Peptides against a protein of PDB entry 6O8C. Designs and how they scored, part 185

Target 1, 262 residues: chain A of PDB entry 6O8C
Amino acid sequence: VGLRYEKISLPKIHPRYDLDGDASMAKAVTGVVCYACRTASTLLLYQELMRKGVRWLVELVKDDYNETVHKKTEVVITLDFCIRNIEKTVKVYEKLMKVNLEAAELGEISDIHTKLLRLSSSQGTIESSLQDISSRLSPGGLLADTWAHQEGTHPRDRNVEKLQVLLNCITEIYYQFKKDKAERRLAYNEEQIHKFDKQKLYYHATKAMSHFSEECVRKYEAFKDKSEEWMRKMLHLRKQLLSLTNQCFDIEEEVSKYQDYT

## One batch from the design tools (peptide; made by RFdiffusion4, then SolubleMPNN)

Design b2_p26_5_s4 (from b2_p26_5, 14 letters changed)
Fold by OpenDDE base, seed 4:
Structure b2_p26_5_s4 (fold): chain B 262 residues (1-262), chain A 26 residues (1-26)
Amino acid sequence: as target 1 above (262 residues)
Amino acid sequence: SELKENLEKMEKEWKEREEERRKEEL
């Protein structure tokens, strides 16, 4: 679940010269852009943390894979050993049958042999599944984490810093508008400066909000969506690995039942 | 003065953008 943030918009800016209104408007704009800066910082932090989490999860899944491969190998060795022993026993009994010894034990051993061979055949499917998982986890594979480095916002983009610069400009104008308000009336030149600064405020604010929406929020949302999709796939893969591990344990358990015949 | 002309231009552009936003809100 991604960070929740409030949708922000700039207040309506009235074109009319009004010292009280302009100061109030400037205050509101400052607040909005300040919130945008903080939000952008928070969104960036979240993404950086998520990137760390992604890397961690990749390593975890790789470890799970290696453990599963190891377990599979162990089971294969055990199973093959058991099969070889049963085959030796079968050969001995076959020789004994030529001398009119009881066929009942041979039948049971032969059935066990057949069952073990069936278990052995399932190992090929497990191996194929492991190979598929390995390919997906490999560099450039379907579950590669390359997207985490490409998508979203990054510290190198300096979005927060860019917004902060704009916020500083806006804040400066706001403080001037507070002073202008306190004067109640401005001389002609100061009035013209005020009007000009109001335009600057508008441009800075608009630039800040557009940058925030397009370069921070939108990219964050794209990152979030990709992360969620990737995470679902990774979790599914882990479940697959667990299933394969369990299959190995099941085979091992079944083989253990026949160890008395070896 | 050049300053006055620039201010008037900016004010006009701002008013036009505000009018455009009003039309989009309707």
Scores: peptide ipSAE 0.022, ipTM 0.467, DockQ to the pose 0.118
Fold by OpenDDE base, seed 5:
Structure b2_p26_5_s4 (fold): chain B 262 residues (1-262), chain A 26 residues (1-26)
Amino acid sequence: as target 1 above (262 residues)
Amino acid sequence: SELKENLEKMEKEWKEREEERRKEEL
């Protein structure tokens, strides 16, 4: 049956007046809250660095996308040109067939034309895939980086500074308790002050731990989880772009085989 | 990265301390 703060990081605070025990407890509390301050700072730094990384990756993937779109456009132009040339050739041969020329050559050219038309039909699928990727990268899309600005902790929250203020209050009480311990016995009024300060220490410590847990750790964990998910999706998207680029190269290579006939 | 390793270490230490305190409550 422990207090919420005891579950997190604080030592048990005994209600009994004990100068030695209270000094030891106050020292331990100071250590825990000091750790919380340092941890909060580290967690904040990590998130800030990750936000920079997210922005960098978004720009990188956008560049990859633009390159893929450019390549696709180039291939479409080349393919369309090749198709038009083959169609002209087919028409010429059809005219010649009426005059008893070789049916075998017409068959071959017709087959090439059919293959090129099939390649052209695949371009629609590539374009659809690129449009899907574009939509995902767009503002409000599934891969938007808006979460990086919303999730987690930010310097503007001043969480570390808030914790530091509480730590300072706790540390002051700890130093007083260290002095009280050295006195071995306090007068009645000093004892009452000590008891009151112990309550203050408890209050500050509890507030610090609650703030650390709810505003630092929890938000960090949410940021971390979301960042991992987003990163996985972005890497997958990048692989998709590479696949589409390779498909464009494959089509270009296939078309190049027929350029001699055009 | 060094930062990731440090964070993982701190997270582990935090969890261990939390678990120890939960055991003392039990």
Scores: peptide ipSAE 0.018, ipTM 0.462, DockQ to the pose 0.019
Fold by OpenDDE base, seed 3:
Structure b2_p26_5_s4 (fold): chain B 262 residues (1-262), chain A 26 residues (1-26)
Amino acid sequence: as target 1 above (262 residues)
Amino acid sequence: SELKENLEKMEKEWKEREEERRKEEL
């Protein structure tokens, strides 16, 4: 049973044999792939720098969070102390009201007590907001930086090195084509070698451009988009922390006004 | 923006050269 290998007639690529044209083409291809190598290296560098920046920003935001939590805790202690003191004062004045002499003062102190209780109620909202922020910053949270390690290109991918190997192969063929051009006419055997080398050059060039586009550029763009989104969210979170800190300062200032009554 | 423009230029030049090669092979 003779397996008739149907000679899939490779379409006879009749490469136009032109020594001048082929040398010029090879030069142009070399230039393009060289640019791809340099660009891939630059894209990789930017991503590595961005990853460092991401790590730095995470630590900065964690510090901001810890400072806000500390301030909140301080204010809670101060506020609770003030409330307890005012409550003691209210009890004293309630006993004195039996003598009808201090009704106006009791009213003022009672109003202060009511205001302090309102301030205390706001602490629950601040706490809830801080817990939300903490959850977002936690491992697996919405602002986790795991994407920075997953997205984009990495040195371990060796994309630049792979492109460089292809560039070397292309460059070698280009130099041969320069020599062939200088000969002006090749013998039959050398002409056949030239035609084969032209096919190899095309293969290497196509592979290089495909690799550059799919493995370097596309992944870089995905990384860039994700980094920009993440960065915006982190900056917004920092603003939220600042707002919470300011609320704590406002409460502290308000409490300080009533400390003279305690 | 500059990177994008350079990439687009490179891709355009590549396509033009590929088309020229296809014409030379035909």
Scores: peptide ipSAE 0.017, ipTM 0.543, DockQ to the pose 0.030
Fold by OpenDDE base, seed 1:
Structure b2_p26_5_s4 (fold): chain B 262 residues (1-262), chain A 26 residues (1-26)
Amino acid sequence: as target 1 above (262 residues)
Amino acid sequence: SELKENLEKMEKEWKEREEERRKEEL
């Protein structure tokens, strides 16, 4: 779940010289760009926290994978040992049958052997699944976390600082326009400066809003979308690992039933 | 400077819009 923010837009800027209107407009612009700065900071913080979370989850899933591999290995060793023992027993009974001993026990042991071989064949499927998971988690795999470092905004981009500089310029003009409004009438030269400052205000505001939308919001949304997709895939993978672990436990339990015959 | 050029363009656009408004008010 990403951060919610309000869509912001600049107020309409009229070219007409109006000290009251210009002061009000400048105030509104200052407010909008101030909000953009705060929002950009919040969006950046969210992304940084998410990057930490991504790294944490990767390590967690790797641990889960290693645990599953370990369990699989243990089960394979146990199963192979059991198969070897049953095979030895089968050979002994086959020799005894040649001496006209009862064949009833041989049938049961042979059935157990067949079941164990079936369990052994299932290990190949588990191994294949683990290999697939490993490939997906590997560098360059489909679940690589490289996107977390590439997508979105970063502190090094200095987006908040850039916006703050523009906000400072805008705020300065706003304070001047507030003074101009208080004068009610400006001399010709002061009026020309006011008009020029209004153009500067518009320029800074437009630059701030474009930077905010293109370099902050857009990149954040892209990061958010990728993070959500990746997170879903990682959670699914973790469930797959759990399923494989459970399959190993099931095999181990089944093998334990036959250990009495070895 | 790029800023100056942009401001000059904006000034032109503003003058044009102001003139249009003046014509509409007449």
Scores: peptide ipSAE 0.015, ipTM 0.476, DockQ to the pose 0.206

Design b2_p26_6_s1 (from b2_p26_6, 13 letters changed)
Fold by OpenDDE base, seed 1:
Formats: structure tokens, C-alpha cells, sequence
Structure b2_p26_6_s1 (fold): chain B 262 residues (1-262), chain A 26 residues (1-26)
């Protein structure tokens, strides 16, 4: 889960004035920050797509929940109907016994009644479980997707754009350093400008790397970790729903065996 | 962003959710 990216670091910046070394260093810095920009963009895209997926998954699980509730409701209706019919039958047989008529089947019917009542109790447990699931999926519940909006990086943060601005500044200095290198030797004033630009380069580069690490990578990793955890929990919940559905089917099947007695 | 890179990210996200659903149905 998540995107793979390379850990990057700035090259060592030597304080010594060296036109060849400075040009090479500037090139390397440009490459690193360029990679940071691209990576930040990719990480942002991943998160945005994941957010869409999260929303989709929530709706899917809600649909699963509703289907389970529907099935449970159907079984309850069927079961209650069967219980009522069996109870009527029991009463008839009891009356027959009171008038000294043979009711050999009364015991069997009574046993069926007891079994049906047990199944009805099981439905209560299913209902409780469904209520728990509903609570977890509800706004503010343990499986709420609010984290997806809070964690990570967002387009509104303008992180990629901020990095791009810094990259542009760095690139400009790099191109100047290429020119300086080509001159082999600079006049005093140009040398001073070169030295000053080198300091600017360092400043921009460090700012870019700090921004990348703290505002892009760190937040992405936090988002990824939360997403993995949440998705695992959602999967488990979905399995629980399926289990509850199967329990409803099992009860329905058992009830069907007794319908001939009603 | 290069289109190829975008596509790779999209495919990865889709695959992650696909796998999740398959595991849930097993």
C-alpha cells in the first residue's frame, strides 16, 4: 500500500569558491529539488484518489449494511408469522387434550415452538450487532472517514507550487553558475555576486527540502498509515455484515422446515 | 506530471481497492 519514492538529500555545499564545483553542486541541487516537486505531486495525486476511493467504499459498505438489515427484517417477519401459527396449533391441541382426545402430536409441536422461540432470540442478537455496526459507520463513529479530509496533503496547500517556485529560483542560479563556469574566471564584482547567489541557492534548497519533508512526505505517510488501518477495519466490518447475513439465511432455512406444521 | 506517472498512480489505487474487495468476499 502506498507509493514508493526515494529518500533524497541535498548534496554537500562547500563554502569554497569554485566555479566548477559550484556549477556541479547547483546542478545536483536542481535535480534533487526537481525530484521533490515531482514526488510531491505524485503523493498528492495518490491521496486525492484514495479519498475518492474511501468515499466510494463507505457507500459500498452502507449498501451492504442496508441489504443485511433488509434480509434480517424479512426473516423476522417470516419467523414471527410461523411462531403465531404454531401457537395457534398448540392451543388447539391443548383443547383437544382437555376433552380427553388423543393429541399424540402435541409434544412435537411444542418442541418446534420452543425451537422457534430460540431462533427469535437469535434475531435479537443480530439486531444488536447491526446496531453496533451502524453506530460505527455513523458520523463521529469509529469508522468515520473524517480522517481522510484531515490527514495528508491537499491541493489547497499549494505545496507543489511552492516547491516549484523554489525550484525556479534554484534553476536560475544553476544556469548562471553554468555561465560563470564557462567564463573560467570572474571579475571581482561578478565573483561577489556568485558568492551571494550561492548563499541564496543554499537557502532556497534547504527551504525546499524542509518543506518537502515536513509538509509533503510526513503528512503523506500519516495519511497512508491511517488509510491502511481504516481500510482493514472496513474490511473486517464488511465480513461481519456478511456473517450476519448468513446467520439470517440459516435461520430462514431452519424456519422453512417447520412451515408444514403451520 | 507525466501522463504515464499519473496512470501508474491511478492503477495502483484501483488495485488496492480491488484487492480489498476480493479479500472481503473470500
Amino acid sequence: as target 1 above (262 residues)
Amino acid sequence: MMEEERRRVEEQVEEEFRKLLEEGES
Scores: peptide ipSAE 0.444, ipTM 0.911, DockQ to the pose 0.696
Fold by OpenDDE base, seed 2:
Structure b2_p26_6_s1 (fold): chain B 262 residues (1-262), chain A 26 residues (1-26)
Amino acid sequence: as target 1 above (262 residues)
Amino acid sequence: MMEEERRRVEEQVEEEFRKLLEEGES
């Protein structure tokens, strides 16, 4: 789960003035920061797509919930109808027992009534479970997707753009250092400019790497971890809903056995 | 961003959710 990326580090920046070394160093720095920019962009995209997926999954699970509730309601109606009919039959038989009816039939019907009441109790448990699930899916519940909006990086953070600005500055210095190298020797004033630019390069590179690590990578990893945890919980919830649905079907099947007595 | 890179990320996200659903049905 999540994007794979390579750990990057800046090359060592030597303080000594060296046109060849400085050009090579600047090239390497440019490459590293360029990679950081691209990686930051892909990490951002991943998170945005994951947020879309999270919203989609929430709606899917809500649909599953509604279907389960519908099935439960159907079974409750059927069960209640069956119970009412059996109760009427019991009353009739109790009256007839006073007029020489066989006790065995009343016993059988009473046993069925007891079984139906037990099934009704099971439906109560299912209802309680559905209420729990509903509470978890509700705003502020344990499975709320608020984390998806809070965690990670967002386009509004402008992280990629910030890195790109730094990359542009670094690239400009690199191109100048490439020219300086081609000159083989610089005049005193040009040498001083080169030294100042090298300091700027160091500053920009360090800033870029810090920003990448702290604002892009770290936040992405936090988002990834949270998303994985949340997705596991949602998967478990779907399994629970399926289990409840199956229980409803089982109860419906059991009730169907007693339809001849209603 | 390169179009190919975008495509790879999109496919990965889709695959992650696809696998999740398949596991949930098992």
Scores: peptide ipSAE 0.446, ipTM 0.912, DockQ to the pose 0.685
Fold by OpenDDE base, seed 3:
Structure b2_p26_6_s1 (fold): chain B 262 residues (1-262), chain A 26 residues (1-26)
Amino acid sequence: as target 1 above (262 residues)
Amino acid sequence: MMEEERRRVEEQVEEEFRKLLEEGES
């Protein structure tokens, strides 16, 4: 899960003035920072797409929840109706017992009534579970997607653009070092400029690598870890909803067996 | 960003969510 990228580091920068070495070093630095820019862009894209996916998954799970609640409501209505009818029947049989009715018939109906009351209790447990799930999915709940907006990198951070600016500065110095190398020897003033530009190159490169590591890679890894954890929890929640739905179907089937007595 | 790189990222995200749904339906 997540994007694969290579760990990069800056080449060693020697303080000695060397036109050939400095051109080669500048080329290598340009390559490394260019890779950082591309990687930062792909990491950003991945996170933005994941955020869209997270929002989509939230809606999917909300739909699953609503379906479960609907099924639960149907079963509650059916069960309550069946209980009321059985209670009426029990009252009639109790009156007949005062005359000449067999106790066995009343006992059988009373047992059915007891079973229905147990099913009603189970339905109450399902209701409590659904309320818990609702609280977890609600704003501020444990499964809220607020983390997706907070964690990671965002386009508004302009990390790619900041790295690109540094890359442009580095590339400009690299092109100058290629020209300097072609001259084979520089005059004193041009040599001093070259040395100064080498210091600038080091500064820009170090800044780029620090920014890439701290503001791009680290935040991406935090986002990735959080997303994996959250997605696993959401999958588990969907399975819980399916289980609750199946329990409602089981209760409905059991109630249907006793409808002949109502 | 190269179009090929963009496509690879898109395909990877789609695959991650596809696998998640398949596991939930099993």
Scores: peptide ipSAE 0.445, ipTM 0.911, DockQ to the pose 0.628
Fold by OpenDDE base, seed 4:
Structure b2_p26_6_s1 (fold): chain B 262 residues (1-262), chain A 26 residues (1-26)
Amino acid sequence: as target 1 above (262 residues)
Amino acid sequence: MMEEERRRVEEQVEEEFRKLLEEGES
């Protein structure tokens, strides 16, 4: 789950003025920060796609809920109809029983009535469970997807752009250091500029790494962890809905056995 | 971002949700 990325670190920056070493160092720094930029971009994309997926999953589960509610309602209607018919039959047989007729049949019908009432009670439990699920799916409920909008990195944070700016500065210095290396020796003023640029490169690089670590990776990992937890909860909820649906089917099947008596 | 890299991320997200649904059905 989640994107795979490599842990990156800046190369050691030697304080010594060395045109060859500085060019090599700058190249390595450029590579590292370039990777950070790409990674930040992919992490952002992943999170944005996950947010879309989360919204999709919410709608899917809502559909599952509505389907379960529909099935429950269907069974309730059928069951209530069957109960009413059996009750009418019971009343008829009770009248006959007063004249000592159909005693055995009355017992059988009464047993069916009792079974149907038990099934009706189970529907009440299903209704309660559905209400609980509805509450969990409601705005502000435990399964709300508000975390997906709050956690992680967002395009509005402009993390990729910020890193890209730093990368551009670093890359510019790197290309200058390549030129400096090619010159083999710099004049005093150029040497001083090189030294200052090396310091700038260091600060840009450290800023980039800190930003990448703290504002990109850390927030991504937090988003990932919350997404995994939330998805597990949603999976469990779907299983609950499926279970409730199956219970409705079981009740429907049992009711069908008694329809011939109504 | 390279288009190929974007596609890989998209496929991964799709696969994650696919697996989630399959696990829920099992």
Scores: peptide ipSAE 0.445, ipTM 0.911, DockQ to the pose 0.665

Design b2_p26_6_s2 (from b2_p26_6, 14 letters changed)
Fold by OpenDDE base, seed 3:
Parts: C-alpha cells; sequence; structure tokens
Structure b2_p26_6_s2 (fold): chain B 262 residues (1-262), chain A 26 residues (1-26)
C-alpha cells in the first residue's frame, strides 16, 4: 500500500578545492535533488487522488446508509400496522370469551402479538445503531473526512515548486563546475568564485533535502497511515449497514407470516 | 517518463479502492 520510493542522501562534500571532484560531486547532488523533486511531485499526486477517492467513498457509504434507513422505515410501518390489527383482534376475542368461546384461539393470537412486540423491540435496536452510524459520519464525527483536507501535502504548499527552484540553482552551479573542469585550472579570482559557489551548492542541497524530508515525506507518511486506518473503518461501517439491512429483511419476512391474522 | 509515472500512480490508487470494495462485498 502506498508509493515506494528510495531513501536518498547527499554525497559527502569535501572542503578541498578539486575541479574534477567538485564537478563529480555537483553532478551527484543534482541527481539526488532531482529525484527528490520528482518524488515529491508523485507523493503529492498520490495524496490528491486519494482525497478524491475518500470523497467518493463517503458518498457511497452515505447512499448505503440512506437505503438502510429507507428499508427500516418501511418495515416499521408494516410492523406497526400488523400490531394494531392483532391488538384489535385480541380485544374482540376477549369479549367473546365472556360468552363461552374456547380460549385456545385467543392464546394463539396472543402469542403472535407477543412475537410482534419482540420484533418491534428489535427495530428500536436497529434505530439506535443507525443513529450511531449517522453521528459517526456527520461533520465532526469519528469517521468524518476532515483529516483528508488537513493531513499531508497540498498543491497550495508549493513544495514541488520550492524544490524545483533549489534544483535550478544547483543545476546552474553544476554546469559552471563542468566548465571549470574543462579549463583544467582557474585564475585566482575564478577559483574564489568556484569556492563560493561550492558553498552555495551545499546550502541549497541541504535546504532541499530538509524540505523534502520534513515537508514532503513526513507529511505523506502521516497521511498514508491515517488514510489506511480510515478506509478500514469505513469498510467495517459498510458491513455493519449491510447487516442492519439484512436484519430488516428478516423482520419483514417474519411479519409476513402473521399478516393472515390481520 | 513523467507521464508514465503519473499513470502508475493513478492505477495504484484505483487498485487500492477496488480492493477495498471487493473486501466489503465478501
Amino acid sequence: as target 1 above (262 residues)
Amino acid sequence: SMEEERKKVEEQVQEEFEKLLKEGES
């Protein structure tokens, strides 16, 4: 899960003035920072796509929730109607018992009434579960997607652009060092400029690596970890909704067996 | 290429969500 990338480090920068060594070092630094820039871009893209997927998944689960609520409501209406009819029948039979009718039929109807009341109680449990799910999905709830907007890196942070600027500076120095190497030896003034540019190269490279590690990689890893956890919880929620839906179907089927008495 | 890399990332994200959905159906 997530993107694979190589751990990178800067080459050792020797303080000694060496035109061949400095050109080689600058080439290596350019390569490392170039990789960091590309990797940062890829990590950003991954997060943006994941955010889009997260929004999609939230809507999917909300649809599942609404379907479950609808089914539950349907069953409640049917069950309540059946209970009311059975209660009317019970009252009629109770009146008839005063006129010497057999108690056996009243007992059967009373048993059905008791079963229906148990089913009604189960509906209360389903309602409570749905309310819990709703609260978890609501803004500020435990499964809200607000983390996806807060965690990780964003295009507005301009991390890739910042790294690119540093890469451009490093690349420019590298090309100058290639020219310096081709000259084989430099005049005193040019040598001093070369030494100064080497210090700039080190500064830019260090800044790039720090920015990459702290502002790109670290934040990406945090985002990835949260996304994986959240997605697992959302999957569990979907399974819970399916279970509740199935319970509603089971209750509906049971009620249908007693409709002949209503 | 940068375009090839982009495509790979898109495919991976899609695969992760597809896997999640399949696990939910089981």
Scores: peptide ipSAE 0.366, ipTM 0.892, DockQ to the pose 0.661
Fold by OpenDDE base, seed 1:
Structure b2_p26_6_s2 (fold): chain B 262 residues (1-262), chain A 26 residues (1-26)
Amino acid sequence: as target 1 above (262 residues)
Amino acid sequence: SMEEERKKVEEQVQEEFEKLLKEGES
């Protein structure tokens, strides 16, 4: 789960004035920061897509929940109807029993009644479980998707744009250093400018790398971790819903066996 | 290309959710 990216680091910046070395260093720095920009963009995209997926999954699970509730309700109606019919039959046979008739049949029907009441109790447990699931899916619940909006990076953060600005500054210096290298020797004033630009390059590069690490990578990793955890929980929830649905089907099947007596 | 990279990310996200759904149906 998640995107793979390469760990990047700035090349060593030597303090010594060296036109060839400085040009090479500047080129390397440009490459690193360029990679950071691209990576930041990709990480952002991943998170945005994941957020869409998260929202979709929430709706899917809500649908599953509603289907389970519907099935439960159907079974309750069927079960209640069956219980009422059996109770009527029991009353009739009890009256007949007073006349010393059909004792064996009454025993069988009474046993069925007892079984149906047990099934009714099971429905209560299913309902409690569904209520728990509902609470977990509700706003503020354990499975709320609020984390998806809070964690990670967002387009509004403008991280890519900020990095791009720094990259532009670095690139400009790199091109100047390439020119300086071509001159082989700089006049005193140009040499001083080169030295100052090298300091600026270092500043921009460091700022870019810190921003990338702290505002892009770190936040992405936090988002990824939370997303994985949340998705696992949602999967488990779906399994629970399926289990509850199956229990409803099992109850319905068992009730159907007794319909001949109703 | 940037477009190729975008497509890869989209495919990966889709696969992650598909895998999740498949595991949930098992």
Scores: peptide ipSAE 0.369, ipTM 0.894, DockQ to the pose 0.713
Fold by OpenDDE base, seed 2:
Structure b2_p26_6_s2 (fold): chain B 262 residues (1-262), chain A 26 residues (1-26)
Amino acid sequence: as target 1 above (262 residues)
Amino acid sequence: SMEEERKKVEEQVQEEFEKLLKEGES
């Protein structure tokens, strides 16, 4: 899960003034920071798409929840209706028992009544489970998607743009070093400028690498880990909803067996 | 290209969610 990227490091920057070496070093630095820019952009894109997916998944699970609640409600209505009918029948048979001694039939109906009451009690457990699920999905609940808006990197952070600015500075110095190399030798003033630019290159490169590692990669990894954990919990929740739905179907099937007595 | 890279990321995210749904239905 997540994007694959390579661990990058800056090449060694030698303090020695060497036009060929400095050009080669600058080229390598440019390549590394360029990769960092691309990677940062890709990591940002991944997170933005994941946020969309998270929102989509939340809505999907809410739909599953509503379907389960609907099924539960149907079963409750059916069960309550069946219980009421059997209770009426019990009352009739109790009256008849005094006259016609229909004790055996009354016993059977009473047993059915007891079974239906047990099924009704199980509905209470289902209701409690649904309430728990609802609370978890609610704003501020344990499965809220607020983390997706807080964790990771965002376009507003301007990380890619910041890296690109540094890359531009580095690239400019690289191009100058390429020219310096072509000159084979520099005048004193040009040599001093080259040395100063080399220091600037080091500064920009170090800043770019630190920013990439701390503000891009680290935050991305935190987002990725949080997303994986959250998705796993959401998957489990969907399975719970399915289980509750199946329990409702099982109860409905059992109730259907007693409808002949109503 | 950046477009190709974007497409790959989109496909990967889609696959991750599709896999999640499939596993949840099993």
Scores: peptide ipSAE 0.367, ipTM 0.893, DockQ to the pose 0.670
Fold by OpenDDE base, seed 4:
Structure b2_p26_6_s2 (fold): chain B 262 residues (1-262), chain A 26 residues (1-26)
Amino acid sequence: as target 1 above (262 residues)
Amino acid sequence: SMEEERKKVEEQVQEEFEKLLKEGES
């Protein structure tokens, strides 16, 4: 899960004035910061798409929940009706037994009643599970998607734009250093400018790398980790809903066997 | 290209959710 990216580091910047070395260094720095910009953009995109997916998944699971609740309700109604009918039958047979009528049928009906009561008890467990799921899906619940909005990087942070500004500055210096290299020797004033620009390059590069690491990568990794955890929980919840649905179907099927007695 | 990269990310996210759904249905 997540995007693969390479760990990047700035090249060593030698303090020595060297037009060839400085041009090479500046090229390398430009490459690194360029990669950071692109990576930051990609990481942002991933997170935005994940957020969209998270919202979609939440709605999907809510739909699953509603369907399960509906099925549960249907089964409860059917089961309760069946139980009431069996109870009436039991009472009739009990009265008949007092008048010396057939005892064998009463035993069978009583056994059915006992089975239905067990099924009713299982429905109570299903109801409890559904209530738990509802609480987890509720606002502020354990499966709330608030983390998706809070964690990670956002377009509003303008991280890519900030990095791009720094990259532009670095690139300009790199191009100047290419020109300086081509001159082979600089006059004193140009040499001083070169040295000053080298310091600026270092400053911009360091700022870019820090921003990339702290505001882009770190936040992305945190988002990714939470996303993985949340998705795992959602998967489990969905499986639980499916299980509950299947239990409802199983109960309905079993009740159907006794409907002939009601 | 940036477009190719975008497409790859989109595909990856889609695959991640599809995988999740399939695992949930099994």
Scores: peptide ipSAE 0.369, ipTM 0.893, DockQ to the pose 0.685

